# Peptides against a protein of PDB entry 4N7V, part 46

Target 1, 222 residues: chain A of PDB entry 4N7V
Amino acid sequence: TLRSITSPLVAHRLKPIRQKTKKAVVSILDSEEVCVELVKEYASQEYVKEVLQISSDGNTITIYYPNGGRGFPLADRPPSPTDNISRYSFDNLPEKYWRKYQYASRFVQLVRSKSPKITYFTRYAKCILMENSPGADFEVWFYDGVKIHKTEDFIQVIEKTGKSYTLKSESEVNSLKEEIKMYMDHANEGHRICLALESIISEEERKTRSAPFFPIIIGRKP

## One batch from the design tools (peptide; made by RFdiffusion4, then SolubleMPNN)

Design b2_p14_1_s4 (from b2_p14_1, 6 letters changed)
Fold by OpenDDE base, seed 4:
Structure b2_p14_1_s4 (fold): chain B 222 residues (1-222), chain A 14 residues (1-14)
Amino acid sequence: as target 1 above (222 residues)
Amino acid sequence: DLEEELKKLGETIP
């Protein structure tokens, strides 16, 4: 099943973006929908041959073939849907589109990993919890120049000197220099707080059912 | 850099 290889993408709160590659253009629209335009080149002109338009919650996929399948010249936005439109739910998406959906999902996840959800200023650092899930990226920018980037897979440390290294296990974390451990401790505390705030705010958001509360900024740079 | 990472991801498109 598609669900076995990816979850429905979530594009809520993401800013519009358009990224062109050799074979495709992926966009997050103002509507927070995601569009994958499959591109073919003919006579030095690029044409959109297929479009997957995915709802912001990832559950609805609308597929159309511009200009009756002949393609539409690549422009600065996805071509408008034609009358020949197929609409699928996530669980009913034909297998032939799974890889394209997966790509869209990965794209969205990457954007989410760079999209602040909570910005928290501490005495020593700017902490940022990102939108991606599960295991949201967490960045800590210490005012003295140290940087810590936590992902689900690793922790990257950039020291004041610019020295950079990646930690992938607890043993490596435990082997850190004492000075760096202090930064890590602070980062972990900031992370804990951001996660707690996320939970509380999300619950209130659910209850209120109004405009999104995120992104949110807590505190200010000293 | 987001753009660089997106470019890399783009190379994975079938």
Scores: peptide ipSAE 0.235, ipTM 0.863, DockQ to the pose 0.850
Fold by OpenDDE base, seed 2:
Structure b2_p14_1_s4 (fold): chain B 222 residues (1-222), chain A 14 residues (1-14)
Amino acid sequence: as target 1 above (222 residues)
Amino acid sequence: DLEEELKKLGETIP
């Protein structure tokens, strides 16, 4: 199943972006929908031959072939749907489109990993919890130049000297020098606070059913 | 940065 290789993409709260490659253009629209335009070149002109338009919650996929399949000249935005439109739910998407959906999902996930959800200024650092899930990226920019980047898979440390290294296990974290442990402790505290606030704010969003509260900034740079 | 990573990802498109 498609679900076995990826979850429905989530593009909520993401800013519009358009990224062109040789074979495709991927966009997050103002509507927070995601479009994958498959591009072919004919006589030195690029044409959009196929479009996957995915809803912001990833659950609905609209597929169309511009200009009756002949293609539409590549422009600064996806072409409008034609008469040849198919609509699928995530679980009913034909297998031939799974790889393209997976690409869109990876794109969105990457954007999410670089999109601030919570920015928290402490006395010593700027902490940022990102939008990706599960296991959102967490970055800590200490005002003295130290940087810590936590992901689900690793922790990257950049020291004042510019020395950088990656930690992939708890044992490696525990073997850190005492000076670095102080930074790690602060990072972990900031992380815990951001996660706690995320939970509380998300619950309030659910209760009020209002406009999104995120992204949010807590505190200010001293 | 994001742009470089997006470029790399783009190379994996079918």
Scores: peptide ipSAE 0.221, ipTM 0.860, DockQ to the pose 0.899
Fold by OpenDDE base, seed 3:
Structure b2_p14_1_s4 (fold): chain B 222 residues (1-222), chain A 14 residues (1-14)
Amino acid sequence: as target 1 above (222 residues)
Amino acid sequence: DLEEELKKLGETIP
């Protein structure tokens, strides 16, 4: 099943972006929908031959072939669907489109990992909890130049000198120099606070069904 | 292929 490969993408709260590659253009629209435009070159002109338009919650996929499948000239936005339109749910998406959906999903997940959900300023650092899931990325930018980046898979440390290294196990974390452990302790505290705030705010959003509170900024740079 | 394109996307996303 498609679910065994990827979960439905989630593009809520993401800023619009348009990224072109050789074979495709991927966009997050103002509507928070995601579009994958498959591009072919003919006579030195790029044409969009196929478009996957995915809803912001990833559950609905609209596929169309511009200009009767002949293609539409590549522009600054996806072509409007005019003909050859098919609509699928996530679970009913034909296998022939799975790789393209996965591509969109990975793109969105990458964007989410770089999109602030909560920004928290402490006395010593700017802490940022990102939008990706599960295990959102967490970055701590200390005002003295130290940076800590936590992901689900690793922790990256950049010291004042510019020395950079990656930690992939608890044993490596425990082997850090005492000075670096102090930064790690602060980062962990900031992370805990951001996760707590995320939980509280999300619960309030659920109760009120109001406009999203995120992204949110807590505190200010000293 | 798709993997190559994805790599390019990852490298260019700010």
Scores: peptide ipSAE 0.152, ipTM 0.801, DockQ to the pose 0.113
Fold by OpenDDE base, seed 1:
Structure b2_p14_1_s4 (fold): chain B 222 residues (1-222), chain A 14 residues (1-14)
Amino acid sequence: as target 1 above (222 residues)
Amino acid sequence: DLEEELKKLGETIP
């Protein structure tokens, strides 16, 4: 099943973006829908031959073939769907489209990992909790130049000298120099606070059922 | 870098 290889993508709160690659253009629209345009080149012109339009919650996929399958010239936005469209639920998506959906999902997840959900300014650093899930990325930009990037899989440290290294185990974290441990401790505290705030704010958002509260900024740069 | 990562991801498109 498609679910065995990916979960429905979630594009809520993401800003519009359009990214062109050799074979495809992926867009997040103003509506927070995601479009994958499959591109073919003919006579030195790029044409959109197929479009997957995915709902913001990832559960509905609309597929159409522009210009009766002849393709539509690549433009600054996806071509409008025609009357010959197919609509699928996530669980009913034909297997032939699974890799394309997976690509869209990975794209969205990547964008989410770079999209601030909570920005928290401390005395020493700018902390940012990102939108991706599970295990949202967390970045700490210390004002003195040290940077820490936490993901579900690793922790990257960039020291003031520019020296960069990646930590993938607790033992490696424990082997850090004492000076770096201080930064890590601060980063961890900021992370804890952001997670706590996320929980509290999300609960209030659920209760009010109004406009989204995120992204949010807490504090200010000293 | 987001752009670099997106470029790498683009190579995976079928």
Scores: peptide ipSAE 0.233, ipTM 0.865, DockQ to the pose 0.842

Design b2_p14_2_s1 (from b2_p14_2, 5 letters changed)
Fold by OpenDDE base, seed 2:
Structure b2_p14_2_s1 (fold): chain B 222 residues (1-222), chain A 14 residues (1-14)
Amino acid sequence: as target 1 above (222 residues)
Amino acid sequence: DWEEDLERLEKELE
C-alpha cells in the first residue's frame, strides 16, 4: 500500500514556494495545496504534461493532463485543471502515481525542515525548532559565530574558525573540547525548552480550536 | 541548496 511507503503529506502553515528541476516543478500554493508539474521539453520549449495537485492534508489527490495530454507551456504557476481530471483519496491512489506522490511528500518534508516553528532567543543564541517530523530539526546560531544543527540522525557543528564536523554518536559528543561542550550544553537546553513550549502551545491550540499559534517567536536578540 | 536537494528527489520520478 501507499501508506506502507509514506504517510499523507502535511503542508499546513507552509509558505508558498515554487521550485524547478529538469523533470518537474513542485509548488506549495497560497491555499497550502501541493502541485507537482511533470515537465517535458519539445523544440526548446518546456511543457507541463501531467499535474498532481495534493490537498494540504495530503488526503486528496487531483490528477489532470493539460491541453488534452498534449501539454501546456510551462508558466509561473500550474495550469488550470481542464482535461482528463481524476480525483483520488490517499488510500485509493493508483500505484502508477505512488512515486510522484512520494516525491511531493519528500519535498514537503524538506520544506518543513527549513520552516521555523519556534524561534527562541537566548542570551547567547538564536534557537530555531523546525516544522518537520518526526524529530524536528533544531538549529542554534550563536551570536559569536558558532552554529549547531541537530537532526534526527546527526549533529553538525560549525566553529568560529569555520571548521565544521558532524557527530553521529554520544561518544563523539562526549569527546568534544570543553569549549565546544559549553555550546552543546546551551543548544541542548534551548532544544529542551523549545520542545516543552511546543507541547504546551499545541495543547492550548487543541483546546481553543482557534487560528494556528505557530510559527511563534519567543524573546528577542539582546 | 534547493537544486541539489530536488535533483536527489527527482530520481523518484524516473
Scores: peptide ipSAE 0.140, ipTM 0.841, DockQ to the pose 0.131; fails the geometry check
Fold by OpenDDE base, seed 3:
Structure b2_p14_2_s1 (fold): chain B 222 residues (1-222), chain A 14 residues (1-14)
Amino acid sequence: as target 1 above (222 residues)
Amino acid sequence: DWEEDLERLEKELE
């Protein structure tokens, strides 16, 4: 099943974006829907042959073939749907579209990893918890130039000197210089606070049923 | 950045 290889994408709270590659153009619209435009080139002109439009919650997929399948010239926005439109739920999506859905999903995950959910200013650093899940990216920009970037897979450290390295195990973290450990301790504290705030705010958001509370900014740069 | 990341993801497309 599609669910065995990916979960429904979640594009809520993401800003509009449009990215072009050789084979596709992927967009997040103002509506927070995600569009994958499959592109082919003929006589030095690019045409959109197929469009997948996915709802913000990932559960509804609308597929259409512009200009009766002949393709529509690539423009600055997805072409309008034709009269020949197919609509699927996530669990009923034909297998032939699974790779394209996965492409959209991973794009959204990438965007989420770069989208601030909580910005928290401490005495020493700007901390940012991102939108991706599970294990949201967490960045700490110390005012003195040190940077720590935590992901589900690694921790990247950039020291004042510009020296950069990646840590992928607890043993490597434990082998850090004492000075760097101090930065790591502060980063971890900021991370814990952001996670706690995320939990509390998410609960209130659930109860209120209003506009999203995120993204938020806590504190200010000293 | 984006181009390289998306090109890598395009390998999943036929």
Scores: peptide ipSAE 0.135, ipTM 0.841, DockQ to the pose 0.130
Fold by OpenDDE base, seed 5:
Structure b2_p14_2_s1 (fold): chain B 222 residues (1-222), chain A 14 residues (1-14)
Amino acid sequence: as target 1 above (222 residues)
Amino acid sequence: DWEEDLERLEKELE
């Protein structure tokens, strides 16, 4: 099943974006829908041959073939749906579209990992908890130039000198220089606080049933 | 870099 390889993508709260590659253009629209445009080149012109438009919650996939399958010239936005539009639920998406959906999903995940959910200014750093889940990326930009980037898989450290390295185990973290450990400690504290705030704010958001509270900025740069 | 990231993702379309 599609669900065995990916969950429905979640594009809520993401800003519009359009990114082009050789074979595809992927977009998040103002509506927070996600579009994958499959691109082919003919006579030095790029054409959109197929479009997957996915709802913001990932549960509905609309597929159409622009201009009756002949393709539509690539533009600054997805072509409008034409005739013979197919609509599928996530669980009913034909297998032939699974890779394309996965592409969209991975793109959204990437965007989410770059989208601030909580920005928290401490005395020493700008901390950013990103939108991706589970295990949201967390970045700490220290005002003195040190940067720490935490993901589920690794911790990247960029020192004042520009030296960068990646840590993938607790043993490596424990082997850090004392001065770097101080930064790590602060980063971890900021991370803890952001996670706590996320929980609290999310709960309040649920209770009020109001407009999204995120993204949110806590504090200000000193 | 978006291009690098997306090119990597694009391989999944193959």
Scores: peptide ipSAE 0.139, ipTM 0.840, DockQ to the pose 0.134
Fold by OpenDDE base, seed 1:
Structure b2_p14_2_s1 (fold): chain B 222 residues (1-222), chain A 14 residues (1-14)
Amino acid sequence: as target 1 above (222 residues)
Amino acid sequence: DWEEDLERLEKELE
């Protein structure tokens, strides 16, 4: 099943974006819907031959073939749906569209990993918790030039000298130089605080049932 | 092919 290889994408709170690749253009619209435009080249002109429009919660997929399947010239936005439109739920999406949905999902997850949810300024650093889940990316930009980027899979460190390396296990983290451990300790503290605040704010957001509270900025640069 | 496109997207968003 599609659910066995990916979950429904979540595009809530994401800013509009349009990215062109070799075979497709992927967009997040103002409506927070996600569009995958499949592009073909003919006589040095690019045409949109197929469009997948996915709801912000990922559960509804609308598929159409512009200009009766002849294609529509690539423009600055997806072509409008025409008369021949198919609508599917996530669980009823035909298998032939699964790779395209997965592509959209990965794109959205990538965008989420670069979309600030909480920005927290400490005495020593700018900390940013991103929108992706599970295991949201967490970036720490120290004012002295050190950078730490935490993901679910690794920790990347960029030192003052520009030296960079990736840590993939706790043993590697424990083997860090003492001076780097100090930065890591601060990063971990900032991370803990951001996660705690995310939980508290999310709970209040649920109770109020109002407009989204995120993204949020806490503190200010010294 | 899709993997290559995703790698490109990662570079473009950095």
Scores: peptide ipSAE 0.052, ipTM 0.762, DockQ to the pose 0.770

Design b2_p14_2_s2 (from b2_p14_2, 5 letters changed)
Fold by OpenDDE base, seed 3:
Structure b2_p14_2_s2 (fold): chain B 222 residues (1-222), chain A 14 residues (1-14)
Amino acid sequence: as target 1 above (222 residues)
Amino acid sequence: EWDEFLEELEKRLE
């Protein structure tokens, strides 16, 4: 099943973006829908031959073939759907489209990992919790130049000297010099606070059923 | 940044 290889993509709160490659253009629209345009080149002109338009919650996939499959000249936005449109739910998506959906999903996940959900200014650093899940990326930019980037898979440290390294185990973290441990402790505290606030704010958002509360900025740079 | 990642993903679209 498609669900066994990927979860429905989540594009909520993401800013519009359009990225072109040789064979495809992927976009997040103002509507927070995601479009994958499959591109072919004929006589030095690029044409969109197929479009997958995915809802912001990833559950609905609309597929169409511009100009009855002849293609539509590539433009600055996806071509409008034709009369021959197929609509699928996530669980009913034909297997031939699974790879394309996965492409969209991975792109969205990458964008989410770079999209601030909570920005928290401490006395010593700017902390940023990102939108990706599970295990959202967390970045700490210390005002003195130290940077810590936490992901689900690793912790990257950039010291004041410019020395950078990646930590992938607790033992490596424990082997850090005392000075760096102090930065790590502060980063961890900021991380805990951001996660706690995320939980509280998300709960209030659920209760009020209002417009999204995120992204949010807490405090300000000293 | 994006190009390398997307190109890698494109290989999977074939």
Scores: peptide ipSAE 0.064, ipTM 0.782, DockQ to the pose 0.126; fails the geometry check
Fold by OpenDDE base, seed 4:
Structure b2_p14_2_s2 (fold): chain B 222 residues (1-222), chain A 14 residues (1-14)
Amino acid sequence: as target 1 above (222 residues)
Amino acid sequence: EWDEFLEELEKRLE
């Protein structure tokens, strides 16, 4: 099943973006819907031959073929659906579209990993918890120039000198120089706080059932 | 960053 290889994408709170590649254009619209435009070149002109329009919660996929499959000239936005549109739920999406959905999903996940959910200013750093899940990216920009970027898979450290390295295990983290450990400790504390705040605020958001509370900014730069 | 990611995605899309 599609669910066995990916979860429904979530584009809530994401800013509009349009990214063109050779074969496709992926967009997050103002509506927070996600569009994958499959592009073909013919006679030195790019045409959109197929469009997957995915709801912001990823659960509904609308597929259409512009101009009856002849294609529509590539523009600055997806062509509007007209006739002969197909609508699928996530679990009923035909297998032939799974790769395209995965493409959209990964794109959205990347955007989410770069979209601040919580910005937290500490005495020493600007901490940012991103929107992606599971294991949201967490960035710490120390005011003295040190940067720590935590992902689910690794921790990247950029020292004041510009020296950069990646840590992929707890053993490597434990082997850090003491001076770097201090930064790591602060980063971890900021991370903990952001996660705690995320939980609390999300719960209040659920109870309120109104406009989203995120993104939020906690504190201010000293 | 984007280029590498999108390149990989394009390969998977094929």
Scores: peptide ipSAE 0.033, ipTM 0.714, DockQ to the pose 0.132; fails the geometry check
Fold by OpenDDE base, seed 5:
Structure b2_p14_2_s2 (fold): chain B 222 residues (1-222), chain A 14 residues (1-14)
Amino acid sequence: as target 1 above (222 residues)
Amino acid sequence: EWDEFLEELEKRLE
């Protein structure tokens, strides 16, 4: 099943973006829907032959073939749906579209990993908790030039000298120079605070059912 | 970073 490969994508709170490759264009729309445009080239002109439009919660997929399958010239936005539109739920999506959905999902996940959910300014750093899940990315930009990027899989450190390295195990983290451990400790504290705030704010959102509180900025920029 | 990612995804679409 598709669900065994990926979860429904979640594009809520993401800013519009459009990224083109040779064979496809993937977009997040103002509506927070996600579109995958499959592109073919004919006589040096690019045409959109197929469009997957996915709802912001990932549960509904609308598929259409522009201009009766002949294709529509590639533009700065997806072509509007015309006739012969197919609509599927996530669990009923035909297998032939699974790869395209995965493309959209991974793109959205990447965008989420670069989308601030909580920005927290400390005395020493700008901390950013991102939108991706599970295990949201966490970036710490120290004002002195040190950078720490935490993901679910690794921790990347960029030192003042420009030296960069990746830590993939607790053993490697424990082997850090004492000076770097101080930065790591601060990063971890900022991370803990952001996670705590995320939980509290999310709970209040649930209770009030008002407009989304995220993204949020905490503290003052020095 | 986007280019490498998109290239990888493009290969998976094939």
Scores: peptide ipSAE 0.035, ipTM 0.723, DockQ to the pose 0.130; fails the geometry check
Fold by OpenDDE base, seed 2:
Structure b2_p14_2_s2 (fold): chain B 222 residues (1-222), chain A 14 residues (1-14)
Amino acid sequence: as target 1 above (222 residues)
Amino acid sequence: EWDEFLEELEKRLE
């Protein structure tokens, strides 16, 4: 099943974006829907031959073939659906479209990893918890130039000198210089606070059923 | 940054 390969994509709270490659254009629309346009070149002109339009919660996929399958000239937005319109739920999506859905999903995950959910200013750093899941990315930008980037898989450190390295185990973290450990300790504390706030705010959102509280900014740069 | 990632994903569209 598709579900065994990937979960439904989640594009809520993401800003509109359009990214073009040679074979495809992927977009997040103002409506927070995700569109994958499959592009073909003919006589030095690019045409959209197929479009997957995915709902913001990833559960509904609308597939259509512009201009009766002949294609529609590539423009600054996806073409409107006209011919061969099919609507599927996530669990009923034909297997032939699974790769294209995965493309959209991975793109959305990348965008989420770069989209601030919580920005927290401390005395020493700007901390940012991102939207991606599981294990949201966490970035710390110290005002003195040190940078720490935490992901589910690794921790990247950029020192004042510009020296950069990646840590992949607790042993490597424990072997850090004492000066760097101080930055790491602060980063970890900021991370803990952001996660705690995320939990509290999410619970309030659930209770109120109102407009989203995220993204949120806490504090200000000193 | 985006181009490299998307190009890698494109290989999977075929």
Scores: peptide ipSAE 0.080, ipTM 0.791, DockQ to the pose 0.127; fails the geometry check

Design b2_p14_2_s3 (from b2_p14_2, 5 letters changed)
Fold by OpenDDE base, seed 5:
Structure b2_p14_2_s3 (fold): chain B 222 residues (1-222), chain A 14 residues (1-14)
Amino acid sequence: as target 1 above (222 residues)
Amino acid sequence: DWEEDLKKLEEELE
């Protein structure tokens, strides 16, 4: 099943974006819908041959073939659906579209990993918890130039000198220089606080059923 | 940045 390889994508709170590659253009619209335009080139002109438009909650997929399948010239936005329109639920999506959906999903996750959910200013750093899940990315930008980037898989450190390295195990973290450990300790504390705030705010958001509370900024840069 | 990330993602379309 599609669900065995990916969950429905979630594009809520994401800013509009349009990214072009060789084979496709992927967009997040103002409506927070996600569009995958499959592109072919003919005589030095690019044409959109197929479009997958996915709802913001990932549960509805609309597929259409512009211009009766002949394709529509690539523009600055997806072509409007006119004919050959099919609508599917996530669980009823034909297998032939699964890779394209997965592409959209992975793109959304990438965007989410770069989208601030909580920005927290400490005395020493700007901390940012991102929108991706599970295991949201966490970035710490120290005002002195040190940067720490935590993901579910690794921790990247950029020192004042510009030296960069990646840590993939607890052993490697424990082997850090004492001066770097201080930065790591601060980063970990900021991370803990952001996660706690996320939980509290999300609970209040659920109770009120109001407009989204995120993204949120805590404190101000000194 | 985006270019390399998208290139990797495009493999899903192959």
Scores: peptide ipSAE 0.103, ipTM 0.825, DockQ to the pose 0.168
Fold by OpenDDE base, seed 2:
Order: structure tokens, then C-alpha cells, then sequence
Structure b2_p14_2_s3 (fold): chain B 222 residues (1-222), chain A 14 residues (1-14)
């Protein structure tokens, strides 16, 4: 099943974006829907041959073939769905479209990993918790130039000198120089606070059922 | 870099 490969994508709260590659153009629309335009070149012109439009919650997929399948010239926005439109639920999506859905899903996850959910200013750093899940990315930009980037898989450190390295185990973290440990301790504290705030705010959001509270900014740069 | 990231993801469209 598709569900065994990926979960439905979640594009809520993401800003509109349009990114072109050789084979496709992928977009997040103002509606927070995700659009994959499959592109082919003919006579030095790019044409959109197939479009997957996915709902913001990932559960509905609309597929259409512009201009009766002949293709529509690539433009600054997806072509309108006028020809040969099919609508599927996530669990009923034909297997031939699974790779394209997976592409859209991974793109959304990538965007989420770069989308601030909580920005927290401390005395020493700007901390940012991102939208991706599970294990949201966490970045700490110290005002003195040190940067720490935490992901589910690793911790990247950029020192004042520009020296960069990646830590993949607790042993490596414990072996850091004392000066770097101080930055790491601060980063970890900021991370803990952001996670706590996320939990509290999410709970309030659930209770009120109001407009989204995120993204938020806590504090200000000193 | 969006270009590099998307290029990697595009391999899934083959």
C-alpha cells in the first residue's frame, strides 16, 4: 500500500513556493495545496504533460492531463484542470502515481524542515524549531557566529573560525572541547524550551479551535 | 541549496 511507503503529506502553514527541476515543477499554492507538474521538452519548449494536485492534508489527489494529454506550455503557475480529471483518496491512489506522490511528500518534508515553527531569542542566540516531523530540525544561531543545527540523525556544528563538523553519537558530543560544550548546553536548553512551548501552545490551539497560532516568535534580539 | 535537494528527490520520478 501507499501508506506503507509514506504518510499523507501535510502542507498546512507552509508559504507558497514554486521550484523547477528538469523533470518537474513542484509548488505549494496559496491554498496550501501541493502541485506537481510533470515537464517534457519538445522543440526547445517545455510542456506540462501531467499534473498532480494534492490537498493540504494529503488525503485527496486530483490528477489531470492538460490539453487532452498533448501538454500545455510551462508557465508561472500550474495549468487549470480542464481535461481528463481524476480524483482519488490517498488510500485509493493507483500504484502508477505512488512515486510522484512520494516526490511531493518528500518535497513537503524538505520545505517543512526549513520552515520556522517557533523562533526563540535568548541572551546569546536565535533558536528556531522547524515544522518537520518526527524530530523537527532545530537551529541555533549564536550572535557571536557559532551555529548548531540539530536533526533527528545528527548535530552539525559551525565554529567561529568557520570550522564545521558533524556529530552522530552521544560519545562524540561528550568528547567536545569545553568551550563547544557550553554552546551545546545552551542549544539543548533552547531546544527543550521550544519543545515545551510547542506542546503548551498546541494544546491551547486544540482547545480554542481558532486560527493557527504558529508560527510564533518569542522574545527579541538583545 | 534547493537545486541539489530537488535533484535528489527528482530521482524518484524515473
Amino acid sequence: as target 1 above (222 residues)
Amino acid sequence: DWEEDLKKLEEELE
Scores: peptide ipSAE 0.108, ipTM 0.827, DockQ to the pose 0.165; fails the geometry check
Fold by OpenDDE base, seed 3:
Structure b2_p14_2_s3 (fold): chain B 222 residues (1-222), chain A 14 residues (1-14)
Amino acid sequence: as target 1 above (222 residues)
Amino acid sequence: DWEEDLKKLEEELE
């Protein structure tokens, strides 16, 4: 099943973006829908042959073939749907479209990992919790130039000197120089606070059914 | 950045 490969993508709260590659153009629309345009080249002109339009919650996939399958010239936005439109639920999506859906999903996850959900200014650093899940990326930009980037897979440290290294285990973290441990301690505290705030705010958001509370900015740069 | 990441993802396409 598709579900065994990926979960439904979640594009809520993401800003519009359009990214072109050789074979595809992927977009997040103002509506927070995700579009994958499959591109073919003919006589030095690029044409959109197939479009997958995925709802913001990932559960509905609309597929159409522009210009009766002949393709539509690539433009600055997805072509309008034709009369020959197929609509699928996530669980009913034909297997032939699974790789394309996975592409869209991974793109959205990448965008989410770069999209601030909570920005928290401390006395020493700008802390940013990102939108991706599970295990959201967390970045700490210290005002003195030190940077710490935490992901589910690693912790990257950039020191004042520009020295950069990646930590992949707790033992490596414990082997850090004392001066770097101080930065790590601060980063961890900021991370804890952001996670706590995320939980509280998300709960209030659920209760009020109002417009999204995120992204938020807490504190100010000194 | 984006180009490299998306190129890698594009390899998964048919």
Scores: peptide ipSAE 0.113, ipTM 0.831, DockQ to the pose 0.132; fails the geometry check
Fold by OpenDDE base, seed 1:
Structure b2_p14_2_s3 (fold): chain B 222 residues (1-222), chain A 14 residues (1-14)
Amino acid sequence: as target 1 above (222 residues)
Amino acid sequence: DWEEDLKKLEEELE
């Protein structure tokens, strides 16, 4: 099943974006819906032959073929749905569309990994917790030029000298030079605080049933 | 190839 290989995409709180590749244009709309436009080239002109429009919660997929399948010239936005449209739930999506859905999902996850959820300014650094899940990316930009990027899979360090390296295990983290450990300790503390605040704020958001509280900015650059 | 296109998207989004 599709669910066995991916979860429904989540595009909530993401800003509109449009990215063109060779075979597709993928967009997040103002409505937070996600569109995959499949592009074909004919006589040096690009046409949209197929569109997958996915709801912000990933559970509803609308598929249509512009201009009766003849295609619609590629524009700055997806073509409007036609009268000949198919609507599917996530669990009822035909297998022939799974790869396209996965592409959309991966794109959304990528965007989420680059979308600030919490920005936290400390005495020494700008910390950013991103929107992706599970294991949201966490970036620390120290004011002296050191950068630490934490993901679920690795930690990337960029030192003041420009030296860059990736840590993939706790053993490697423990083998860091003492001066780098100081930065790592600060990054970890900032990360802990951001996660704690995320939990607290999310709970309040749930209770109030109001508009989204995120993204938020805490503190200011000294 | 969707993997190739995704890689391109990653590079462009950085």
Scores: peptide ipSAE 0.054, ipTM 0.759, DockQ to the pose 0.728

